# Ledger of designs, part 135: peptides against a protein of PDB entry 7BDX

Target 1, 212 residues: chain A of PDB entry 7BDX
Amino acid sequence: EMGAAACTLLWGVSSSEEVVKAILGGDKALKFFSITGQTMESFVKSLDGDVQELDSDESQFVFALAGIVTNVAAIACGREFLVNSSRVLLDTILQLLGDLKPGQCTKLKVLMLMSLYNVSINLKGLKYISESPGFIPLLWWLLSDPDAEVCLHVLRLVQSVVLEPEVFSKSASEFRSSLPLQRILAMSKSRNPRLQTAAQELLEDLRTLEHN

## One batch from the design tools (peptide; made by RFdiffusion4, then SolubleMPNN)

Design b2_p16_8_s4 (from b2_p16_8, 9 letters changed)
Fold by OpenDDE base, seed 3:
Structure b2_p16_8_s4 (fold): chain B 212 residues (1-212), chain C 212 residues (1-212), chain A 16 residues (1-16)
Amino acid sequence: as target 1 above (212 residues)
Amino acid sequence: as target 1 above (212 residues)
Amino acid sequence: SDIEENIRLTEELGYE
């Protein structure tokens, strides 16, 4: 209980740039993010198909950890730290996104996807993520999720790849050959306006790339 | 492990006034400080005379909690919050300071005494602490500690009482009748310059009060 | 901003 409460407070305050700088300016940052990855991995491995009650102290603790990573990645110095010094955590997040089934741990997936999106704002981060083994299959696996928020954040991450020519060119063949176009077209007709817009924008970006 | 790491980070960042405001501006603050008191109490009760290895994750976790309380109490809004909304935590800190033996958990005693000293900067806080049952006996119990830092922070808290006439007048009879004058005189000859100065200043303040 | 979105998610997901 106390650990989850403390971690949730740390999550809340980590929305501040100055707090992110304070977290990273300490000598404890590396150890913290190392244990964060291990803790998240242990949690996902403990999901023995039982719907862990989302309200468990353990779930809340892991959500707070994912939230902290997301907030750190929202700040330029945080992105630089993660990309330079916590690559194992990024690998862990990518792995855990692959290990979770469609519809499983939706809130955690959203937070992890947002952390990856925030990292993708850094060209070095985007390169690192997009060059990860199985990255494109992972995007399509995640895009099969029934949840609109999961799909929205997947589409945003896909857009980050598509909008960076140096990154997209490396994977363009695999991307084009495996693109779930019918799924994205279906999302462009979603009642969720954010998902609808993101799918439309991505389809426009992809059409622009087909003509180049 | 992860809980102690997260709580230690929260301790570090709580040295900022803006972080204290962020902690207190959330709806989780009350719950957090409630569980903090319970956690500290559980830890002290688990000290079955075995020198809990000071380096345990549990010890580090409790030190971080006490550090957070101290940092919150260092800020005006934090003192106001503690005195208005977390009196049970203040009661718990007073109780735990009484339950610990001389020389036991020195670092924790120092942090808890600093939190009480910081609260004593608020007149409402000083009134609350000084009116607690057994407060004066507690001060003398703590002043029997062999540790110079514990004794220093006790003397500072005693000085906060002595310097506030409205507070001191309520307890002046008990204070004068029980004052460990020989102990304070011995501290005024300490090789620790901070302890020496604090004991000398307190003796001067007490002499000034005897003439009024 | 990414920060504002993260704050919103912190409030929605972390403060339930």
Scores: peptide ipSAE 0.022, ipTM 0.815, DockQ to the pose 0.177
Fold by OpenDDE base, seed 2:
Structure b2_p16_8_s4 (fold): chain B 212 residues (1-212), chain C 212 residues (1-212), chain A 16 residues (1-16)
Amino acid sequence: as target 1 above (212 residues)
Amino acid sequence: as target 1 above (212 residues)
Amino acid sequence: SDIEENIRLTEELGYE
């Protein structure tokens, strides 16, 4: 309980750039983000056995941790820190996104995907994530999720890859051969306007890349 | 472990006035400080049975909580919040200072005393603390501590009472009758220069009050 | 901005 409350407050105040700088400027940052990855991993592994109520203190604690990572990744110095000093955490987030089933831990998936998207704003971060083993299959696995917000954040991450020629060229063959085009076309007809727009924009970006 | 790390980071960033405002501006502040008091109380109660190593994760977590309270109390809006909305936490801190034996949990005592001193900067806070049951006996109990920093912060809190005529007049009879003058005189000869100065200043303030 | 989106999603996720 108290840990979840403290972590939730830290998440809220981490929306400030100055707070992110203060977190990273301390000698505790590396240890904190190392333990963060381990804690998130332990939580996801516990879900295979116990119907942990998604509204539990443990769930809230892990959501707050994922929120902190997301807020750190929203800031330029935070992205640099994660990509240079906390790659194990990024690898853990990618792994956990693969371990979670469609419809499982939707809020956590959204926060993890947002953190990866924020890291992808840095070309070095985008390269690191996109060169991770099984990255493209992972995107399609996540895009099979019934949740519109999960799918939206997957499409945004896919768009980050597509909009960067240096990254897209390395994976273009696998990307074109495995693209779930029917799924993306179905999303372009979604009643969710954000998902609809993101799917339409991605389809336009992909068409532009096929003509070049 | 993870809770202690998160709480330690929250403690560090709470040194900023803007972070204190952000903590207090959220709808979670009341619940957080309520659970904080309960957590600190549970920790102190656990010490009667287990030789918890003072360097444990639990100890670090409670120190960080006390540090957050101290940093909140250092800011004007934080003092107003504590005195108006979190009086139970102040009562808990006073209780825990009484429950701890001389030489026990020195760092925690210092942080708790600092928080009470910071609250005492507000006249409403000083009135609330000084009118608490057993406050004067508690000061003398704490002044029996072998630790110089504990004694220093007790002397500072005593000085806050002595320097406020409206507060001192209400307790002057009990204060004069129970004052551990020999103990304060011994502190005025301390090798610790901060403790020596604080004891000398308090003795001068008390002499000034006897001649008026 | 990504910060504004994170704030909005933090609110939507029940931080507030």
Scores: peptide ipSAE 0.021, ipTM 0.813, DockQ to the pose 0.153
Fold by OpenDDE base, seed 4:
Structure b2_p16_8_s4 (fold): chain B 212 residues (1-212), chain C 212 residues (1-212), chain A 16 residues (1-16)
Amino acid sequence: as target 1 above (212 residues)
Amino acid sequence: as target 1 above (212 residues)
Amino acid sequence: SDIEENIRLTEELGYE
């Protein structure tokens, strides 16, 4: 209970750039993000047996941790810190996104995807995550999720790869050969306007890249 | 581990007034401070059996919680919030200060006393804590602590009472009859310069009140 | 900005 409440408050206040700087300016940041990854991993591993009630203190705690990572990654110095000093956390997030089943822990997936998207704003961050083993298959696995918000944030991350020529060129062959085009086309017809727009924009970006 | 790390970061960032406002601006503040009191109480109750190692994650967690309360109480809106909405936490802090033995949990005592001192900056806060049952005996009990920092923060809290005529007048008879004058005189000769000064100033303030 | 939207969305998902 208390840990979840404290993490939730830390998540809320981490929306401030000054708070992110304060979090990172201490000698405690490295340990915090190391334990964060371990805690998130432990939670996801515990799901295979118990229907952990989505409203549990444990789930709220992990959501708050993922939220903190997202807010830290929203800031330039936070992205730099994560890519330089917390690569294990990024690797853990990528792993957990693969380990979660479609429709499982939707809110957590959204927060983790948002954190990776925020990291991807930095070229160094984008390079790091896109060079991760199985990254492209992971994106397509995640895009099979029935949840529109999960799919939206996957499409945003795909767009970050596609819009960076230096990154996209390295994986372009694998990307083109495995692209779930029919799935993306279906999303461009979604009733969710955000998902519809994101899918349409990605299809336009991909067409532009095929003509170049 | 993770809870202690999160609370420690929250403590650090709560040194900012804007962070205190953000903590209090949410609907979660009430619950957080309610659980804070319960957590601190549970920790202190657990000490009667186990030599909980001072460097435990549990102790660090409780220290961080007390630190957060102290930082919140340092801000005007934080004092107002604590006195209006978290009186149970203030009552708990007063109780725990009584339940702790001399020399026990010195750092926690200091943080709790600092929080009460910060609350006492506001007349409404000072009235509330000084009207608490057994407040004057509690101050003298705490002043028996062998630790100079504990005694220093007790003397500061005593000074807050003495310097407020509207508060002091209500308890002046009890205060005068129970004052550990010899202990305060001994502190005025302490090798700790901060304790020495605080004891000397309090003795001067008390002399001024006897002549009026 | 995408950053502002992401901050807002994180608030909507778990801070509210």
Scores: peptide ipSAE 0.021, ipTM 0.812, DockQ to the pose 0.287
Fold by OpenDDE base, seed 1:
Structure b2_p16_8_s4 (fold): chain B 212 residues (1-212), chain C 212 residues (1-212), chain A 16 residues (1-16)
Amino acid sequence: as target 1 above (212 residues)
Amino acid sequence: as target 1 above (212 residues)
Amino acid sequence: SDIEENIRLTEELGYE
């Protein structure tokens, strides 16, 4: 209970750039983000057996941790910190996104995808995550999720890859050969306006890349 | 481990007024401070049997909680919140200060005394804590501590009472009859310059009150 | 903004 409450408050205040700088300004930040990855991993590994209540203190704790990572990644110095000093955490997030089944832990998947998207704002961050083994298959695995919010955040991350020529060129062959085009086309007809827009924009970006 | 790390970061960032406002701005603050009191109480109750390592994760967690309370009490809106909405936490801190033996949990006692001193900056806060049952005996109990930092923070709290005529007048008879004058005089000769100064200033304030 | 979206998720996840 107390840990979840403290972590939730830390999540809320981490929406401020000055708070992110304060979190990162101490020697405690490295330890915190190391333990964060381990805690998230332990939680996901515990799901294979028992239906953990989505509203449990443990779930709230892990959501708050993922929220903190997302807020840190939203800030330039936070992205620099994650990419330079917390690569293991990024690797853990990628791994956990692969380990989770479609429809499993939707809220956590959304937060983790948002953190990766925020990391992708940094070219060095985008290079790092896109060069991760199995990254392209992971994107398609995640895009198979029935949840519209998960799919939205996957499309945003795919768009970050497509919009960076240096990143896209390295994976262009694999990307084109495995692209779930029919799925993206279906999303462009979604009743969810955010998902519809994201899918349409990505399809336009992909068309532009085929003509160049 | 993770809870202590998160709470330690929250403690660090709570040194900012804007962070204190952010902590208090949500409906989560009431729950957080309620659980804080309970967690501190549970920790102190666990000490009667086993020598908890002062550097344990649990100890660090409780220190961080007490540090957060101290930082909240340092800010005007935080004092108002504590006195209006978290009186149970103030009562818990007073109780725990009474339950701890001289020399026991010195660092925690210092943090709790600092929080009470910060609350005493608000006249309403000072009235509340000074009207607590057994407050004057508690001050003398705490002043019997062999630790110089504990005694320093006790003297600061005593001075806050002495400097407020409305508060002092209500307890003046009990205060004068039970005052450990010889102990305060001994502290005015301390080799610790902070303790020496605090004891000297208090003795001067007390002399001024006898001549009026 | 990413911050606004993070705030929204904080609210939706019961930060409030």
Scores: peptide ipSAE 0.023, ipTM 0.813, DockQ to the pose 0.157

## One batch from the design tools (peptide; made by RFdiffusion4, then SolubleMPNN)

Design b2_p17_1_s1 (from b2_p17_1, 9 letters changed)
Fold by OpenDDE base, seed 4:
Structure b2_p17_1_s1 (fold): chain B 212 residues (1-212), chain C 212 residues (1-212), chain A 17 residues (1-17)
Amino acid sequence: as target 1 above (212 residues)
Amino acid sequence: as target 1 above (212 residues)
Amino acid sequence: MREDRELVDEIGVEAKE
């Protein structure tokens, strides 16, 4: 209970850039983010069988951890830190996104995807995550999620890849051969306006790339 | 391990006034500080028998909690919050200071005393803690601690009482009848320069009050 | 070493509680 409360407060205050700088300026950041990955992994492994109590202290704790990572990645110095010093954490996030079943841990998936999206704002970050083994298949796996928010943040991450020629050129063949076009087209007709827009924009970006 | 790491980071960033404001501006502060008191109490109760591993995760966690309370109390809005909304926490700190044996949990005692000193900066805070049952006996009990840092922060808290006429007048009779003058005189001859100075200043303040 | 350029002018998404 106390750990969840403390971590939740840390998440809340980490929305400030100055707080992120303070977190990263200390010698404790490396340890924190190392243990973060392990804790998130342990949580996901514990889900194999029981109905996740969404509002449990354990869930809230892991949500807060993912939220902190997201807020760190939202800041330029935070992205640099994660990409340079916490690659194992990024690898863990990618792994966990693959290990979670469709519809499972929706909130956690959203936060993890948001963190990866933020990392992708930097070219070095985008290169790192996009060159991860199974990255493209992972994106398509995640697009099979029934949750519109999960799909939205996956599409945003796909856009980050598509809009960076230096990254997209390396994966273009795999991307084109495996693209779940029908799924994306279906999303462009979603009742969820954010998902609809994201899917439509991605389709437009893809069309632009085919004509160039 | 993760709880201690998260709480330690929260402690570190809570040194910023803006972070304290952010912590207190949320709806989670009340719950956090409520659980803080319970967690600290549980820790102290667990000490009855085993040699405290000073660097254990549990110890570090409780130190971080006490540090956060201290940093909150260092800010005007934080003092107001503690005195208005978290009186149970203040009561718990006073209780724990009484329950800990001389030389036991020195670092925790120092942090708790620092938090109470910070609270005492406000007249309302000083009134609240000084009117707590057994407050004066508690001060003298804590002065029996062999640790110079504990004694230093007790003397500072005693000074806060002595220097506020509105508070001191209410406890003056008890204070004068129970004052461990010989102990304070001994501290004024300490090899620890900070303790020496604090004891000397208190003796001067007391002399000034006897002549008025 | 190519300078790390920001791909998106968008401020990263903050996770707020």
Scores: peptide ipSAE 0.020, ipTM 0.809, DockQ to the pose 0.039
Fold by OpenDDE base, seed 1:
Parts: sequence; structure tokens; C-alpha cells
Structure b2_p17_1_s1 (fold): chain B 212 residues (1-212), chain C 212 residues (1-212), chain A 17 residues (1-17)
Amino acid sequence: as target 1 above (212 residues)
Amino acid sequence: as target 1 above (212 residues)
Amino acid sequence: MREDRELVDEIGVEAKE
């Protein structure tokens, strides 16, 4: 309980750029983020098909950790730190997103996807993530999720890839051959306005690339 | 391990006034500090005469909690919060300082004493602490500690009482009758310059009060 | 380059409690 409470407070204050800089400027950051990945992994492994209660201390703790990672990645120096010094954590996040079943741990998926999106703001981060083994199949796996919010954040990440020619060109063949176009088209008709917009924008971006 | 790491980071960033304000401005602060007191109490109760390893995750976690409390109390709004909304925590700290034996958990004692000193900067806080049952005997108990740093921080707290006429007048009789003068005189000859100075200053303050 | 173009508002990328 105390750990969850402390981590929740840390999550809240990590929304500040100055706090992120303070966290990273200390000698404890590397250890913290190393253990963060391990903790998230341990949690996901414990889920053995059971829906863990959303409100458990353990769940809240893990959500807070994912939130912290997201907020760190929201800041330029935080992205640099993650991409340069905490690649194992990024690998862990990618792995966990693959290990979770559709509809499983929705909130955690969203936070992890947000963190990856933030990392993708930097070209170096985007390159690292997109060059990860199985990245494209992972995107499509995640896009099969019944949760609209998960799908939204997947589409945002896909768009990050599409909008960067240096990255997209490397995977263009695989991307085109495996694109779940019908799924994206269905999302463009969603009642969720954010999902609808994201899908429409991505479709427009893809059309632009096909004509070029 | 993860809890300790998170709490350690939170401790570090809590040195910022803005971070303290952010912590307190949220709806999680009350719960956090409530659990903090309980956690510290649980730890102290577990010590059953054994010297817990200074470097254990549990010890580090508790030290971080005490550090956070100290840093919160270092800020005006934090003192107000503690004195108005977290009195149970203050009571717990006072109790724990009484429960610990001389030489036991030195670092924790120091942090707790620092937190009380910070609280004492506000007249309301000083009144609350000094009017706590057994406060004066507790001061003398703590002043018997063989650790110079513990004694230093006790003397600082004693000075806070002495320098506030409204508070001192209420306990002047008990204070004078129980004052461990010989102990303080011995400290004024300490090789530790900070302890020496604190003891000398207190002796001067006391002499001034006896002539008035 | 994407690095020069923050694709999201700082406020929009922050995880809420």
C-alpha cells in the first residue's frame, strides 16, 4: 500500500518538466527504471488469464509506474535518457504489449502506448522502436483490441511511423503487405470522435504516400 | 525494492517547494501521510532489539519516508498541512522517538527530529508539539543518546521551545526542574563543533531567561 | 525532423493521475 501511494505521488509530480529533470539528474534514475521494467513484467506475468481487479494496490502501483515512464518520455531530456540509457525498459514495454491479450489490462496498455508515442517524438527513439523485432506485427495485434482507447493510441503510434520517411521507407514493403486496411476503415466510422479522427488522418496520410 | 526506489526518488524531488505544493495540492496527500505514519510505526515495532541493517530496502524506504516528511515540514504550506491535517503523523513521530532506545535507528531519529524542528518553526506547530504529553521527558530521554547528531537535533528543538516565550512560559517550571544541565554543559565541550555551538547557544539562552 | 516538431502538446502527452 505504501509503495503504491508513494509511486502515485511520484507519478503526479512527474508531470512537471523540472521534476523529471530532478529525477534524471540524480544517481538513482537508472536503478529506478531498471526495476520499473522488471516490476511491470512481473505484474503482467502474474495475470495468468485472470482479470486483475483494476483497483488493487498492485495494479495502481503498476499504473503509476507506467505513468511515470510516460511523463518522463514527454520531456526531451527524458526521451534522451530512455533511448540512451534505458533501452531495456523500452524493450520490456514492447514485449508486454505483445504478451497481453486483447481487452487485457486496457489502462496499462494505454499508458505503455503513450510512453512509446512520446519516445517516438525523437527520431532516435522512433528508429529504435520501429526497428525492434516484430514491431509491425505488434501494431496490428494491438489494433485488433476491442478497446477504442487502445486502438486510438496504436493509430497515433502508426502515424508517427508513417510521418517519418526515413523510418517508413525501411518498413514500407512489410507495412503495405500487412496493413489491416479494413480495420482502420472501420475505425474511421467509429462513434468515438478521437478514434474516428485518428483513423481518418492516418488514411489520408497513407493515401498521400501511395501517390508518391 | 521498487517501493523503496520510488520513495527515494520522491524524497529527492520533495526538496523543491514546488513539488511539495504539488504533492499537497492533490487529493492523495492525506492518504499518503496517514500510511506513512503507519509504515514508520510498523518498522520500529519490528526492530525487537536487533540492529536492522542500515542498508536494507526496508530501512531505506523508511528513511525516505522520514525525509519526505522533513522536506514537507521545511515549507510553510507543508507545515500548515501537517499541523492542520496530519496531527496523527506528528503524534506517531513523537511516540516513535520515545520508543526507540539510545543508539537505535540513529538516522531515523535524526530525520524525525528534523521534521519536528521544521514543524516548530510555526508557532502553531511548536505549541502542538510542546503541549504533547511527555514532551519534556522525551527531550531529556533523547538527549541521553550517545549519538552526537541525535543530541544536536534535540538541542535545536529545545532551543525552539526556549526562544518562544508563549510556549516556554507554560512549561518553565517543569523545564527548570528537570533540565539536564550537566549533560548540556558536557555537550558544550564536545569535539563536534556543531554540537558544541548548539549547546553553548542554548546555555546562553537559558542564562538570559534566568536573569529575567 | 520530428524532433523539431513536437507532434503533441506537452499537456496532451502527460499521463493524468
Scores: peptide ipSAE 0.018, ipTM 0.805, DockQ to the pose 0.043
Fold by OpenDDE base, seed 3:
Structure b2_p17_1_s1 (fold): chain B 212 residues (1-212), chain C 212 residues (1-212), chain A 17 residues (1-17)
Amino acid sequence: as target 1 above (212 residues)
Amino acid sequence: as target 1 above (212 residues)
Amino acid sequence: MREDRELVDEIGVEAKE
């Protein structure tokens, strides 16, 4: 209980750039983010059997951890830290996104996707995640999620790849051959305005790339 | 392990006034500090049997909690919050200081005393802690500690009482009758310069009060 | 070593409490 409360407060204050700098400026950051990955992995592995109460202290703790990673990744120095010093954490997040089934742990998936999106703001981060084994299939796996928020953040991450020619060129063949076009088209007609817009924009970006 | 790491980071960043404001500005502060008191109490109660490894995750966690309280109390709005909304936590800290034997959990005692000293910066805080049952005996109990840092922070807290006439007048009789003068005199000859100075200053303050 | 550069506007950065 206390751990979840402390971590939740840390999550809240990590929304500040200065707090992120303070977190990273200490000698404890590396260890913290190492344990973070392990903790998140342990949590996801524990879900195989019991409908873990989404409102449990454990769930709250993991949500807070994912939130902290997201907020760290929101800041330039945080992205640099994650991409340079905590790659294993990024690997873990990608793995966990693959391990979770559609509709499972939606909030956690959203937070993890947000963190990856923020990491993708830097070219080095985008390269790292996009070159991860199974990244393209993972995107499509995640896009099969029934949750609009999950799908939205997947589309945003896909867009980050598409908008960077240096990255897109490396995976263009696989991307084009496996693109769930019908799914994206369906999302472009979504009642969720954010999802609708994201899908429309991506479709436009893809059309532009085919003409070039 | 993860809880201790998160709490330790929160402790570190709580050294910033802006972070304290952020912690207190949320709806989670009350619950956090409530659980903090309970956690600290549980920890101290667990010490009755086993020489708890001072380097355990649990010890680190409690140190971080005490550190957070200290840092919150270092800020005006934090003191206001503690004195208005988290009095039970202050009661708990006072209780725990009484439960710990001389030489036991020295680092924790120092942190707790530091927090109380910071609270004593505000008149309302000083009044609250000084009017706590057994406060005067508690000060003398703590002054019997073999640790110079504990004694230093006790003397500082005693000084806070002595320097506030409105507070001192209420307990002056008890204070004078129970004052461990020989102990304070011994401390005024300490090789620890901080302890020496604190004891000398207190003796001077006390002399001044007897002449008025 | 390629210098890290921003690919998207910071306005697109997501932070959460």
Scores: peptide ipSAE 0.018, ipTM 0.806, DockQ to the pose 0.039; fails the geometry check
Fold by OpenDDE base, seed 2:
Parts: structure tokens; sequence; C-alpha cells
Structure b2_p17_1_s1 (fold): chain B 212 residues (1-212), chain C 212 residues (1-212), chain A 17 residues (1-17)
């Protein structure tokens, strides 16, 4: 309980760039983020295949950790830190996104996807995550989620790849051959306006790439 | 382990007034500080009479919590919050200081004493803690600690009482009758210059009060 | 070495409590 409360407060204050800098300026950052990844992994493994999101102190704790990572990645120096010094955490996040079933721990997925998107703001970060083994299949796995918010954040991450020619060119063949076009088209007709817009924009970006 | 890491980071960033304001501006502050007190109490109770300070994740966690309280109390709005809305925590700190034996959990005692001193910066805070049952005996109990740093922070807190006539007048009789003068005199000859100075200043303040 | 370029001149998404 106390851990969840403390992490939640840390998450809240980590929305400030100055706080992120303070976190990273200490000698404890590396250890903290390594333990973070391990803790998140332990939580996911403890779910024993249950697809229902736990409303517990443990869940709140992991959400706060994922939120902290997201907020760190929102800041330039934080992205640099994660990509340079905490790659294990990024690998863990990617792995956990693959381990979770559709509908399982939706909030955690969203936070993890947001963190990856933030990392992708930098070319170095985008290259790292997009070159991760099974990245493209992972995107489609996540896009099969029934939750609109999960799908939205997947589409945003896909768009980050599509918008960077240097990155997209490396995986263009696999991307085109496996693209769940019907699923994306269905999302472009979603009643969720954010999801609808994201899907439409991605489709437009893809059309532009086919003609170039 | 993760809890200790998170709390330690929160402690570090809580040195900023802006962060303290952010912590207190949320709807979670009351719950956090209530759980903090309970957690600290649970830790002290778990020591089972061992006077050696634990070098564990649990200890680090409690140190970080005490540090957070101290840093909150260092800020005007934080003092106001603690005195108005988290009195149970203050009572807990006072109780725990009494429960700990001389030489037991020295670092924790120092942090708790620092928090009480910070609270005492405001007249309202000083009145509250000084009117707590057994406050004067507690001061002398703590002053019997062999640790110079503990004794130093006790003397500082005693000085806060002595320097405020409105507060001191209420307990002057008990204070004078129970004052461990020989102990304070011994401290005025300490090799620790900070302790020496604090003891000398207190003795001077006491002499001034005897002549007025 | 190409300098690390940002894809977007925008601050990333912050997860607020």
Amino acid sequence: as target 1 above (212 residues)
Amino acid sequence: as target 1 above (212 residues)
Amino acid sequence: MREDRELVDEIGVEAKE
C-alpha cells in the first residue's frame, strides 16, 4: 500500500521537466529503472493468464511506474537516458506488451505504449524500438485489442515508423506484407473520434508512401 | 525494494518547494501521510527491541518517508498542512521517538526530530507539539541518547520552546524541575562543535530566562 | 554520425495522474 502511494506521488510530480531532471541527475536513476522493469515483469507474470485488469495496490504501483517511465520519456534528456542507459527497460516493455492478451491490463498497455511513443520522438529511440525482434508482429498483435485506446496508441506508434523514411525503408517489405489493412479501415469508421482520426491519417500516410 | 527506490526518489525531489506544493495540491496527500505514519509505526514495532539500526530496504523506505515529512515541514504550506490536517502523523512521530531506545535507529530519530523542529518554526506547530502529553520527559529521554546528532536536534527543539515565551511559560515549572542541566553542561564541552555550540546557546538562553 | 533528430518538435505525451 505505501509503495503504491509513494509511486503515485512520484508519478504525479514527474510530469514536471525539472523533476525528471532531478530524478535523472542522481546516482540512483539506473538502479531505479532496472528495478522498475523487473517489477513490471513480475506483475505481468503473476497474472497467470487472467485477462481482467486487477484493481489492487499492486496494479496501482505498476501503473505509477509505467507513468513515471512515460513522463521521463516525454522529456528530451529522459529519452536520451532511456535509449542510452536503460535499454533493458525498453526491451522489457516490448516483451510485456507481447505477453499481455487482448483485453488484459488495458491501462498498463496504454501507459507502456505511450512510453514507447515518447521514446520514438527521437530518431535513435525510434530506430531502437523498431529494430527490436518481432516489433511489426507485436504492433499487429496489439492492434487486435478490443480496446479503442490501446489501438489508438498502437496506431500512433505505427505512424511514427511510417513517417520516418530511414526507419520505414528497413521494414517496408514486412510491413506491407503483414499490414492488417481491413482492421485499420474498420478503425477509420470507429465511433471513437480519436481512433477514427488516427486511422484515417495513417491510411493517408500509407497512400502517400505507395505513390512515392 | 521497489518501494524503497520510489520513496527515495520522492524524498530527493521533495527538497523543492514546488514539488511539495504539487504533493499537497493533490487529493492524495491526506491518505499518503496517514499511511506514512502507520508504516513508520509498523517498522518500529517490528524491531522487537533490537537497538541496532537495520541496513535494509525496509529501513531505507522508512528513512525516505521520514525525509519526505521533513521536507514538507520545511515549507510554510507544508507546516500548515501537517499541523492542520495530519496531526495523527505528528503524534505518531512523537510516540515513535519515545518508543525507540537510546542508540536505536539513530538516523530515523534524527529525521523525525528534524521534522518536528521544522513544524516548530510556526507558533501553531510549536504549541501543538509542546502541548503533547509527555513532551518534556520525551525531550530528556532523547537527550540521553549517546549519539551526538540526536542530542543536537533535541537541543534545537528545546531551544525552540525556550525562545517562545508564550509556550515556555506554560511548561516552565516542569521544565525547570526536570532539566538535565548536568547533561547539557557535558554537551557544552563536547568535541562535536555543533553540539557544543547548541548546548552553550541553550545555556545562555536559560540564564537569560532566569534573570527575567 | 547523423545527429539524433526528433521526429516531432513537440513534447511527448505526459501521463498525468
Scores: peptide ipSAE 0.020, ipTM 0.803, DockQ to the pose 0.038; fails the geometry check

